# Designs tried in a protein design run: peptides against a protein of PDB entry 8YR4. Part 221

Target 1, 309 residues: chain A of PDB entry 8YR4
Amino acid sequence: PRGSPALQLVVLICLGLMGLERALNVLVPIFYRNIVNLLTEKAPWNSLAWTVTSYVFLKFLQGGGTGSTGFVSNLRTFLWIRVQQFTSRRVELLIFSHLHELSLRWHLGRRTGEVLRIADRGTSSVTGLLSYLVFNVIPTLADIIIGIIYFSMFFNAWFGLIVFLCMSLYLTLTIVVTEWRTKFRRAMNTQENATRARAVDSLLNFETVKYYNAESYEVERYREAIIKYQGLEWKSSASLVLLNQTQNLVIGLGLLAGSLLCAYFVTEQKLQVGDYVLFGTYIIQLYMPLNWFGTYYRMIQTNFIDMEN

## One batch from the design tools (peptide; made by RFdiffusion4, then SolubleMPNN)

Design b2_p27_3_s1 (from b2_p27_3, 11 letters changed)
Fold by OpenDDE base, seed 3:
Structure b2_p27_3_s1 (fold): chain B 309 residues (1-309), chain A 27 residues (1-27)
Amino acid sequence: as target 1 above (309 residues)
Amino acid sequence: ARAAILAEIERERPAIRAEVEEELARE
């Protein structure tokens, strides 16, 4: 935001907090590894208690691995409210100014209330997309890259390769299956709108329907429209289950391959028992934000398409 | 369960879905 030094400072603090979240995502698994190693070595209670206390404090800052619930994330979300409000208001004013510049023909063709509702939806969509891209997509991609680098440097190139292949396959399948699902969702929404329009038209013309004793015919037409809708809804829901299961299988295969390789290196005394636990914890930690990626990619696509129309 | 709840909320109230995703992420 050019012109408000206070809002610029808030943006810089939010970026700093995002950097801190990335550091916590690496440190939390490392401290958990260290606890497991200290327990395995039967280390003195003072060293163990200090490491456990430090881990719990870092885990409180990070949150439960769902990146949205940690103290740092909550503080970021709280500080971002003012930036979001400023951005929303600026987009609303730009849309409003643009609507006034539009030809009289556009104003005559649309009711003023529909125009305002489109402006509000457009503003909410743009502000939501920007916030989502900055706070969910970019951080998740950064965590994947940091993970690949970390495993490649501190474990072995094979671990970095497993994480790379697993995450690349996960993202690719998420995109491809989400694009495939979008077709079913559009068909479902079109059929829902058509079914609703028929129901409203039949109810508005109830006097005519009653005059011709056509109530049974209109009910049967509505039933057929519901059956068509439910067939499309089933395809949409089944495609979501297929997405979730495909994602689970990819993560499961990555976890299996990496866990077996880590266990093998622990048996050869090249890695410690804590490193096995670190790998499993880190992969599960990467999975949690990625699980939402498909949902949000769809929201991005839907909002982009709804803005083009 | 969580995916089904979110699918229902996306159907009924798409505007609050992000808030409910965030709240369900706290559980």
Scores: peptide ipSAE 0.017, ipTM 0.530, DockQ to the pose 0.030
Fold by OpenDDE base, seed 5:
Formats: structure tokens, sequence, C-alpha cells
Structure b2_p27_3_s1 (fold): chain B 309 residues (1-309), chain A 27 residues (1-27)
């Protein structure tokens, strides 16, 4: 973007972070293989612990296999908010200016029939979300409970406790941070509606605006309204990144604690190398549906707020 | 009237976005 060298730098950083994600996708499996080999060779604890810690750190940067919740992906998404906002603002101002120029021709050409289609999008989304909650959230909670029971019975009570604490903390923080985010989303939606209403009222009064040559003034007022909206949108989007990062941190800490404990028990010949692989695989399997839960809970809350307005 | 203006803005938004994104990619 010609006007902001800061945004160009942010784009370059985001591209660099995308390259780092690709490197992590290769490194994480390599470090995982190295852990399995070190466990098989009965390597000294110091080398094993360093490799496990390094793997978990790389896995924290990568996220749960898709990269969507990794620290690098969250940082990229966070930095990209300002770039997206710049582009969106420019688009909205160009549309608004163009609609003011075309206003006379556009008002004369209006087909009355398109107004009805906007109302139906709200109701169909709610039913799909309810079915998703029932078919994905309830099974995920069941899988967590089954996992806690399994680890408590077949490994050690300490593994069941780690999974229980990790998942309980994950769910609690997801709810608390999502409720906190709802305030920012409500404020954003209210300001969006006010900004749209101003644009519409300006376009409906286009004859008066044109008579006074006030088009530039209305564009400036619309820009100010968009900037105010984007300030609220940034808080909403940044709070989402914070949620995802908090979730990633909790899973990362659970993975660290459990992986170190599992590796230790393998060195003590209480567990097999296969049990280490099982633990890592199982935690990743629990993480994937939980990531979707945070997304769908947000969509449900969005639909409820959109029904209140 | 209001809903039809909003519908037109949303209809033109993808085309203008593509043009702005292309301009931003040349810079």
Amino acid sequence: as target 1 above (309 residues)
Amino acid sequence: ARAAILAEIERERPAIRAEVEEELARE
C-alpha cells in the first residue's frame, strides 16, 4: 500500500511467518522421530528432555497439526488485521464515492425485489450450528472423559490428572474469554450498523448532498465512522487471536508436562515407546475438535447478538 | 430503500475489493 511503509513491513513479516510455518511443518515430525529414536536407544535423560522440550516448543509454534491455532499463525493473523482493515476501508470508501456518482442512475434503476433475501440468512445459520454442537461438542466432551479414564487406568493417575487439568482449564478459559469478547463484538456490531445507516442516509439524500456539493464532506464523515468501526473491529479480532493463543498455550503446557512425564516413565521401563506415541497422538486428537468448539461457540454467540439487534 | 442500497454495496464490494487488492499488489 503506497501510503503506509509500516503496512508494507507488516505484509513482509506476515510472508516471513508463512515461511516459518512451512519450516515448522518439516521440523516437528523430525523432532518427533528423534524422540522415538532416543527412547528406543535408551539415551540419557538430559538429551531426551532437551529434545522433548524442543519438540513441544516447536509444536506450540506450529499448533495442532493444521497450524490454525499455532503461535506463528496467531501472530500472522494478528498482524494481518491492520492490512485487512486498510484494504476494507479503501474498498468501502471507493464503493461509497462511486455510489454517490452513480446515485441518480442507480436510484432510477432499482428493482424492488432484492430486499426479501437478506432476512433468510439468519435463521438457517442457527439450525446448522445447533446440529454441529450436538454432533461435535458432546462427542468431544465424551472423548475427553474417556481419555481421562483411559489414562488413569492404563498409564498412571498423574496422566489422567494432567489431561483433566489441561482440558478443564482449556474449557474454562474458552468460556471466560469468549464472554469477555462478546462485549467487544456487541460494540463493533452497533458501530457497524451506525456506519451503514450513515452511508445509507447519505445515499438516500443524494440530491441534497449533490445540491450543496457536500460529497467530499459525506465521504470524510464516512471515513471517520469507518475508522471508529475499525478500532472496535481490531479489538474484536485481537481478542480472538488472544483466545486462540491462550488455548494453544494451555494445550502446549499439557503436552509438555505429559510428554516429559511419559518420556521419564519410558526411561524407567514403566512404559513402552509406543505409549509415548499414543499419548502424543491422543492429545492432538483431543485438541482438534476443541479448536472447532471455540469457533462454533463464537458463531452461536454472534447469531444470538444479531437476533437481539 | 435502505436494504436495497446495502444490497448494492454488498454486490459491488467483491469487484472493488479485487481491484484494490490488485492495485495493492502492484505497489
Scores: peptide ipSAE 0.014, ipTM 0.381, DockQ to the pose 0.083; fails the geometry check
Fold by OpenDDE base, seed 2:
Structure b2_p27_3_s1 (fold): chain B 309 residues (1-309), chain A 27 residues (1-27)
Amino acid sequence: as target 1 above (309 residues)
Amino acid sequence: ARAAILAEIERERPAIRAEVEEELARE
C-alpha cells in the first residue's frame, strides 16, 4: 500500500504472523507427541502438567482444524481488515473514475447483468440455508450429543460434564455474539446499498457529469460514501474476529481442563495412554464441525439480512 | 459556479433517471 507507512507495517506484521502460524503447525504435533511419551514413561505430574499446558496454549494460538480460528489467525485477520479496505477503496475509485469515461450504452448493458446476478444470489441464498441446516447443523448437534453420551458411559462422569459445559457454552456464546453482530451487519448492508445507489445515480447522469467536468467531485462524494461504509464494515469484520476468538477460547479452556484431568487419571492408572489420545482427538474432532457452524451461521445471517433488504 | 452546476445536476437527476429507467424497461 503506497502512501501509508502504518499500513506497510501492518502488512509486515501480518507476514510475520503467517510465519508464526507455520511454526505452530509443526510445534503442536511435537508437543502432543511429547505428552504421549511422558505419559508412557510415567513422568512426574509437574513435568506432564507443564507440557500439557504448553500444548494447549500452542493449540489456542494455532486454533482447531485448519487453524483458521486460532488466536494468531484471528489477529492476522483483524489487522488485515484495514489493508483490504484500503486496496478495495482504491480499486473501486479507479473503476468508478474509469466508468465515467465510458458511454451510457455500456452502463445500461452492465446493469441488466448485475440485476440478474443479484436475483440469482437471493434464490441461491435460500437453498443454501436449507442445505446448511440439514447437512451441517443437525449432524453437528448429533455429534455433540453422541460425544457427551460416549464420554459419560466410557469415561468418568467428569469428562462428560466438561464436554457438556464446553459445548453448551460454545453454542450459547455463538448465538449471543452472532445476534449482537446482526446489528452491525444490518447497518453495513444499509450503507452499502446507499453507497451503491449513489454510484448508480452518478453513472446514470454521466453525460451531465462530463458536460460540467464534475467527475472529480462525484469521485470525492463516492469516496466519502465508501469511507462511511468501510467504517461499518470494519465493525462487522472486527465483531466476527471477536466471535471466532471467543469460540477458540472456550474450546481451549475445555481442552485444557479435560486434558489435565485425563493426564491425571492416566498417572493414577485409572485410564490408559490411549484414552488421553482419544479424548484430545475427539475434542478436536467435535471442534471442526463447530468451526464450520460459526462460518455457516455467518452465511445464514448474511443471507437472512440480504433477504430483508 | 460549481454549486449552481451541482444544483442543476440534482434538478435534472430525476428526469434522466426516469428516461434511463424507461430505456432499461424497453430492453
Scores: peptide ipSAE 0.017, ipTM 0.397, DockQ to the pose 0.031
Fold by OpenDDE base, seed 4:
Structure b2_p27_3_s1 (fold): chain B 309 residues (1-309), chain A 27 residues (1-27)
Amino acid sequence: as target 1 above (309 residues)
Amino acid sequence: ARAAILAEIERERPAIRAEVEEELARE
């Protein structure tokens, strides 16, 4: 944000908090491993109590689980509200100034409320996209890289390779299947616009439709257009389910391969029981942000298609 | 005209859907 040193400081604090989230994503599984190892060794209560208290504190900072955001993520989101508002207002003012430079015929031909709604959709889309790229995509890629390095250094190169192959395959399939889905979405949107256009043209020509008693024929043509739309909507929705299921299968296979390999190394006494728990916990933590990636990539693609129209 | 009718259809779409769902529930 040019022009506000306070907002620049807030951006730097948010980047620092993002770095802290990355550290927590490594530390929380490590402390959980240490608890399991200390329990297995029947360590003294003072060591267990300190490690458990430290784990719970780190887990509160990180968050994670079914729907709970961590303290650090909430603080980042709270501080980012002012930066988002500044960016949104700047984009809104740029769109508004550009609209005022457009011809009087363009202003007379469109209701001001539709133009404002397009501007609001455009501003929310751009601001949401930038926030998503900076706060979800980049951090998730960083967590994957940190995870590969961590598993390669502290476990075995085979664990780093499994994580690398699983995450690379997940990302590649997400992109390829999403690009493949774009054609079904474009076809759906085109047919939706055609169905709306038929309804409008029938209603505009209502006198001609009444003169020929063609009301039943126009209703049947509209029904056929709806059925065709629903067939394309089904393909779009089914392609989404296929994406989610493909992602879930890649996750499941990566978790299976890594868990079996970890169990094998525990049986050979090369790893501790806590290291098995660490691997499972860490992999699940890497997959949570990736599941959001498919949802947000869809939101991004929605917003881009809605800006192209 | 076309944009006004589209906006009216979009505004009435929930009401028309409720009426059609009520008609389909009476048959």
Scores: peptide ipSAE 0.007, ipTM 0.435, DockQ to the pose 0.044

Design b2_p27_3_s2 (from b2_p27_3, 10 letters changed)
Fold by OpenDDE base, seed 2:
Structure b2_p27_3_s2 (fold): chain B 309 residues (1-309), chain A 27 residues (1-27)
Amino acid sequence: as target 1 above (309 residues)
Amino acid sequence: VKQKILEEIERERPAIRKEVEEELAKE
């Protein structure tokens, strides 16, 4: 971004965070191997608990495979919102200024509404969603129930309870935070439509704008409308990062509680080292369909809001 | 809403074009 040293610093921080994500992708498997080795060697509980806690913390930073985005990826996405908004606003103002400079014959001959449609093509795939939800939500709920039954029967009732509480809390928070986000999305869509209407009205009245040499005034009014839209877009995008981070925290707490309890039972010779590997792998597999559920629920709400407007 | 705004713009466009053509014909 030329002209903002603050946004240049944010780009450098985002590049540094991308480097950190690559380092975490190597460190997380190494720490997991170290836990399996310490369990096999029957290491002291203090060393094992510290290594398990360190692994879960690194996995929280990484995300990936746990059915949520990691803290580092969420922080990068959050910081990048302002860089994207600066670039989008610059492109929109350049296009709008260039459209006002064009000849009367170009404005009268073209559908001005079609040029503004180039920004909108990302949202419109509504029709396949209800069937896709029924065929993905039911299997996801079945996999969770099967997982709870499996852990309750083959491990201990405490593992089934941890999985049940973590999955129930994850689903409940996903619904509640997604419903809260709906208000920000409605406000964003309303302001997007108002900003588009102003741009089209200015482009339809281009003769009056040229007659009064008011092109600079119309560009500044459009800039103010874009800034107001971007304030609402930032709230919508930041609320999505908050949802992903809340999901990551619930997964991190469930993985911590279950991994510590499993490691403890392995030290007491009630479980084998293979059971620790099974628990870690199976929990990660259960969180994968939950991430799809959170995506589908967001897609339903998006489509309902986009139909109301 | 976006489709309604586009439909409204497409409905008003002939009227605005006619006003513009009438103003350009007076110069």
Scores: peptide ipSAE 0.007, ipTM 0.425, DockQ to the pose 0.025; fails the geometry check
Fold by OpenDDE base, seed 4:
Parts: structure tokens; sequence; C-alpha cells
Structure b2_p27_3_s2 (fold): chain B 309 residues (1-309), chain A 27 residues (1-27)
């Protein structure tokens, strides 16, 4: 943010916290591995208790329960509120200035409420897109890269390859299927708007409809429009299920291949039992942010399309 | 423009939509 050194410092702190989240994503599985290994070795209670306490503290910082964000992520989100507000206000003022530069005919032809709603939607879309890029997309890609490096260096090149192939396939299929789904969503939205428009036009012309006793005809036309909408809605919803299932299958296959390979290396005494637990834990941790990637990608794509129009 | 006006009118008249949905549910 130009003009506020305080907000620039907050951005730097948020970037530092993002780096800490990436470190936690590696450390938490490592500490969990170490607990399992220490339990297997029947290590002294003092060493075990210290490692467990450290793990729980790191897990509190990371989060990763269903619906629980970690302390670091919450702190980052909290600090970012001021940066977001600054960005939103700047975009809103730019839109407002641009609206004032528009012709008098545009100002006379549009309701003030519609103009404000367009400005608010535009501001929200831009600010949302930037926040999703910086705080969800980039960190997720970083976690994948860190994961590939970690497994390649500390396990075997085969584990790094499995993670690479799994994540690359997951991302590629997510993009391709999401782009394919966007066609169905656009068709659904167009038909929804057309169905709504017909209902409103029929109701606005109620006197004419009543004069011609065409009420039953307008109801039937509305029913046909709803049925057509529902057919498109079903395609949109079914395509979402297909995306989710495709993602689940890719992760499941990656987890299966890596788990079998890890189990094999444990039987060969090349890895410890804790390393099996680490692999499973780490893959699940990579999956959590990726599960939302299709939603974020679609939101980003929608916001870009809404900015081009 | 026409489409946005229609969306705004529909948003302002949720009661009318509910009446139409209730009539469609009686058949």
Amino acid sequence: as target 1 above (309 residues)
Amino acid sequence: VKQKILEEIERERPAIRKEVEEELAKE
C-alpha cells in the first residue's frame, strides 16, 4: 500500500506469517513422526512429554481440524483486515471517480442504487481476488513445492515423484474440469435470469394477461422455464460432484501408491513406522487446501470475467 | 440494462415470487 508505512509493515508481517505457516506444515508431521518413533522405541517419559507438548503447540499454531483455522492463520487474517479495507476503499474511490467521469446521460439513465451496487460488487471482486491469490493460491502452490522437495530429499525420489504426479494431475484435472463446468454454470445463470425476467414481465403485464384470460398460459410458460432451468442446474450440480469425485480419486490413488511404497520401505527397514504416519499425515495436510482450490479457481475466473464486462 | 432492472424488481418484490410459487405448488 503506497502512503502508509504502517500498512506496509503489516503486509510484511503477514508475509512472514505465511512463511511460518509453510514451516509449520512441514514441522507438524515431523513431530508426529517423532512421537510415533519415540513410542515405538519406548523412549524416556521426559523426552516423549517434551516432544508431545511441542507437537501440540505446533498443531495449535497450524490448526487443521475440520473448521478450525490455526492461530497463525487467524492472526494473519486479523492483521490483513486493515490492508483489505485500504485496498477496498482505494478501489471504491477509483470506481467512484470513474463513474463521475462518465457522461451525464449515463448518470440520468441509471438508478443511484444500481451504481452503488456495481461499485460494491466491483470492489468486493477485486479485493477478494487479490486476497485469494495471495493467501490461498500462492501458499497452496508453495506447500506442494515444499512437499515435493521434502519427500524427495528425506524419503526417496519415488515419493517425490508420487507427490509430484498426484498434485500435478490433481491441479490439471481441477482446472480442466472447472473450465468445463463454467459452461454449464453460465448456461444455468442465463436460464435463471431468463426465467426471472419472464416471471417479472408476466407480473408487470398482469392487467393484459387478465384481459386475455392468459393466466394458465403464463403459468405453463413459467413451468416450462423452471423445468429447463432445473435441467441446467442438474448439469451444473452433477458436474460439481464429478469434480469432487475426480479430485478424491486422484488423492486416493496418490495416498494408496505412496502408502504401499512406504509400507514396503518399512518392511525393508529403510524407513521407520513413524515415517509411514508422516506420509499419510502430510498428504492429508496437502489435500485440505487443495479441496477448496476448485472453488477458488472458479471464483477467480468469475471475478476476471466480471472485470472484463 | 433490461436484465438488471428485472433482477432489481424481482428482489424488491419477494412477496410476488412467493405467491407465484404457492400457486404453482397448488397444481
Scores: peptide ipSAE 0.007, ipTM 0.351, DockQ to the pose 0.048
Fold by OpenDDE base, seed 3:
Structure b2_p27_3_s2 (fold): chain B 309 residues (1-309), chain A 27 residues (1-27)
Amino acid sequence: as target 1 above (309 residues)
Amino acid sequence: VKQKILEEIERERPAIRKEVEEELAKE
C-alpha cells in the first residue's frame, strides 16, 4: 500500500507471519517424529516432557489438525483486516471513478442501483481474489516446494519424487476437474437467475396474477424451473464429490507409496520409526490446505465469471 | 431461494414484502 507507512509495516509483519507458518509446517512434524523416537527409545521423562511441551506449543501456533485455526494464522488475519479495508476502498473508488467516466447514455440506460451492485460485486470479487491468492494459493505452493526439498534432502530422492508426482497430479487433476465443473456451475447459475427472475416477476405482479386466477399456472411454471435448476445443482454437487474423491485417491496413493517405502527403510534400519510417522503427518498436513485449493480455484473462477457479467 | 426472493422484493417493493413472506411460508 503506497502512502501509509503503518500499513506497509503491517504487510511486512503479515509476510513475516506467513514465513513463520511455513517454518511451523516443517517443525511440527519434526517434533512429532522426535516424540515417537524418544518413546521408542524409552528416553528419560524430562527430555520427553520438554519435547512434548514444545510440540504442543508449536501446534498451538500452527493449528490445522483439529479444524482450529492456529494462533499465527489468526493474528495474520486480524492484522490484515486494515490492509483489506484499504484495498477494498481503493478498488471501490477506482470503480466509482470509472463509472463516472462512462458516457451519459450508459448511465441513462442502467438503473443507479444496478451500477452500485456491479461496483459492490466487482470490489468484493477483486479483493477476495487477491486475498485467496496471497494467503491460500501461494503459501500452499510454497509448502509443497518446501516439502519436496525437505524429503529429498533428509530422507531420499525417492520420497521427494513421490511427493512431487503426487502433488503435481493432485494440482493438475484439481485444475482440469474444476474447469470441467465450471460448465455445470455456469449452467446452474444461469438457471438459478432465470428461476429467481421468474419468481420475482410473478410476485411483483401478484395482483394481476390473482385477478386472472393464474396462481396455479405460475406455480407450475416455477416448479418446472426449480426441477430444471435442481437437475443442474445435482450435476454441480456430484461433480464436487467426484473432485473430492479424485483428490482423496491421489493423496491416498501417494500416502500408500511413501508409507510403504518408509516402512521398508525402517526395516533396513536406514530410517527411524519416527520418520515413518513424520512422513504420514506431513502428507496429511499438506492435504488439508490442498482440499481447500479446489474451493479457492472455484471462487477465483466464479469471481472471473461474476466480473464478465 | 425464498430468502433471495424476499431480499429482491424488499429492494424493489418493500410494501408487499410481508404479504409475499406469508405466501412463501404457506409452501
Scores: peptide ipSAE 0.000, ipTM 0.263, DockQ to the pose 0.046
Fold by OpenDDE base, seed 1:
Structure b2_p27_3_s2 (fold): chain B 309 residues (1-309), chain A 27 residues (1-27)
Amino acid sequence: as target 1 above (309 residues)
Amino acid sequence: VKQKILEEIERERPAIRKEVEEELAKE
């Protein structure tokens, strides 16, 4: 992007963050191995607690195993919004300018028959997503309940309580923040439809626009409408990053509390090193379906809002 | 009528976007 040195710097920072994600993917397993070794060697609690805290911090930066919800990935996604908006706006303005240069024959020669297919795909996608949510949400809730029971019976009631509090807080925050985001999405879609309607009205009246040499004026009005849309799109996209980061923080705090407690019980010889591995693996396994749930819940809400317009 | 033209524009938006991305990649 030759136009803004600030956006070029943001691209370089995003590339640097992608390099950092790769480094974290190697470092996180190394620190996890080091915890297992320190537990096996019966290392002093202070050294173990520091290594566990460092591991959880690195895991917070990486995210819950998918990489897509880590702090570094969220920061990259947040910074990339402005770059994507700049590129999208440039593409949309070039498309709009080119469509005004196109001959009347190109606009008149097109077959009106494809309009019906987009409406039918919207409704079929919503019903498929609802069925998919029911078939994925119910098993995920069952796995959480089974996990709470398992940890409460075989470890200690404290582990079951940590899992319960973390998963309940995660689900509650996911719903509340997603409902809050729906307002930004609805405002964005309303402005998108208004911007699109202006582009169509300008293109339908292209003969009049061309007669008055008003092409540059219509392009500038469209640019202003896109800038207004992009202001709402930024709020929607930034609210998504905030949701993902909040989810990552809740899981990170649960992983920290449970990993420290598990490490403490291993040092007291009440649990084995294998139990520490089991707890960490199980929390990560619960996180992956929950992250997908939050994504599909957003997709359904998006499709419902898109059907209201 | 307006919705029909909108959807025809959207159908070609990927093709025109590809042409514009190819032009932007030449700069």
Scores: peptide ipSAE 0.007, ipTM 0.352, DockQ to the pose 0.072; fails the geometry check

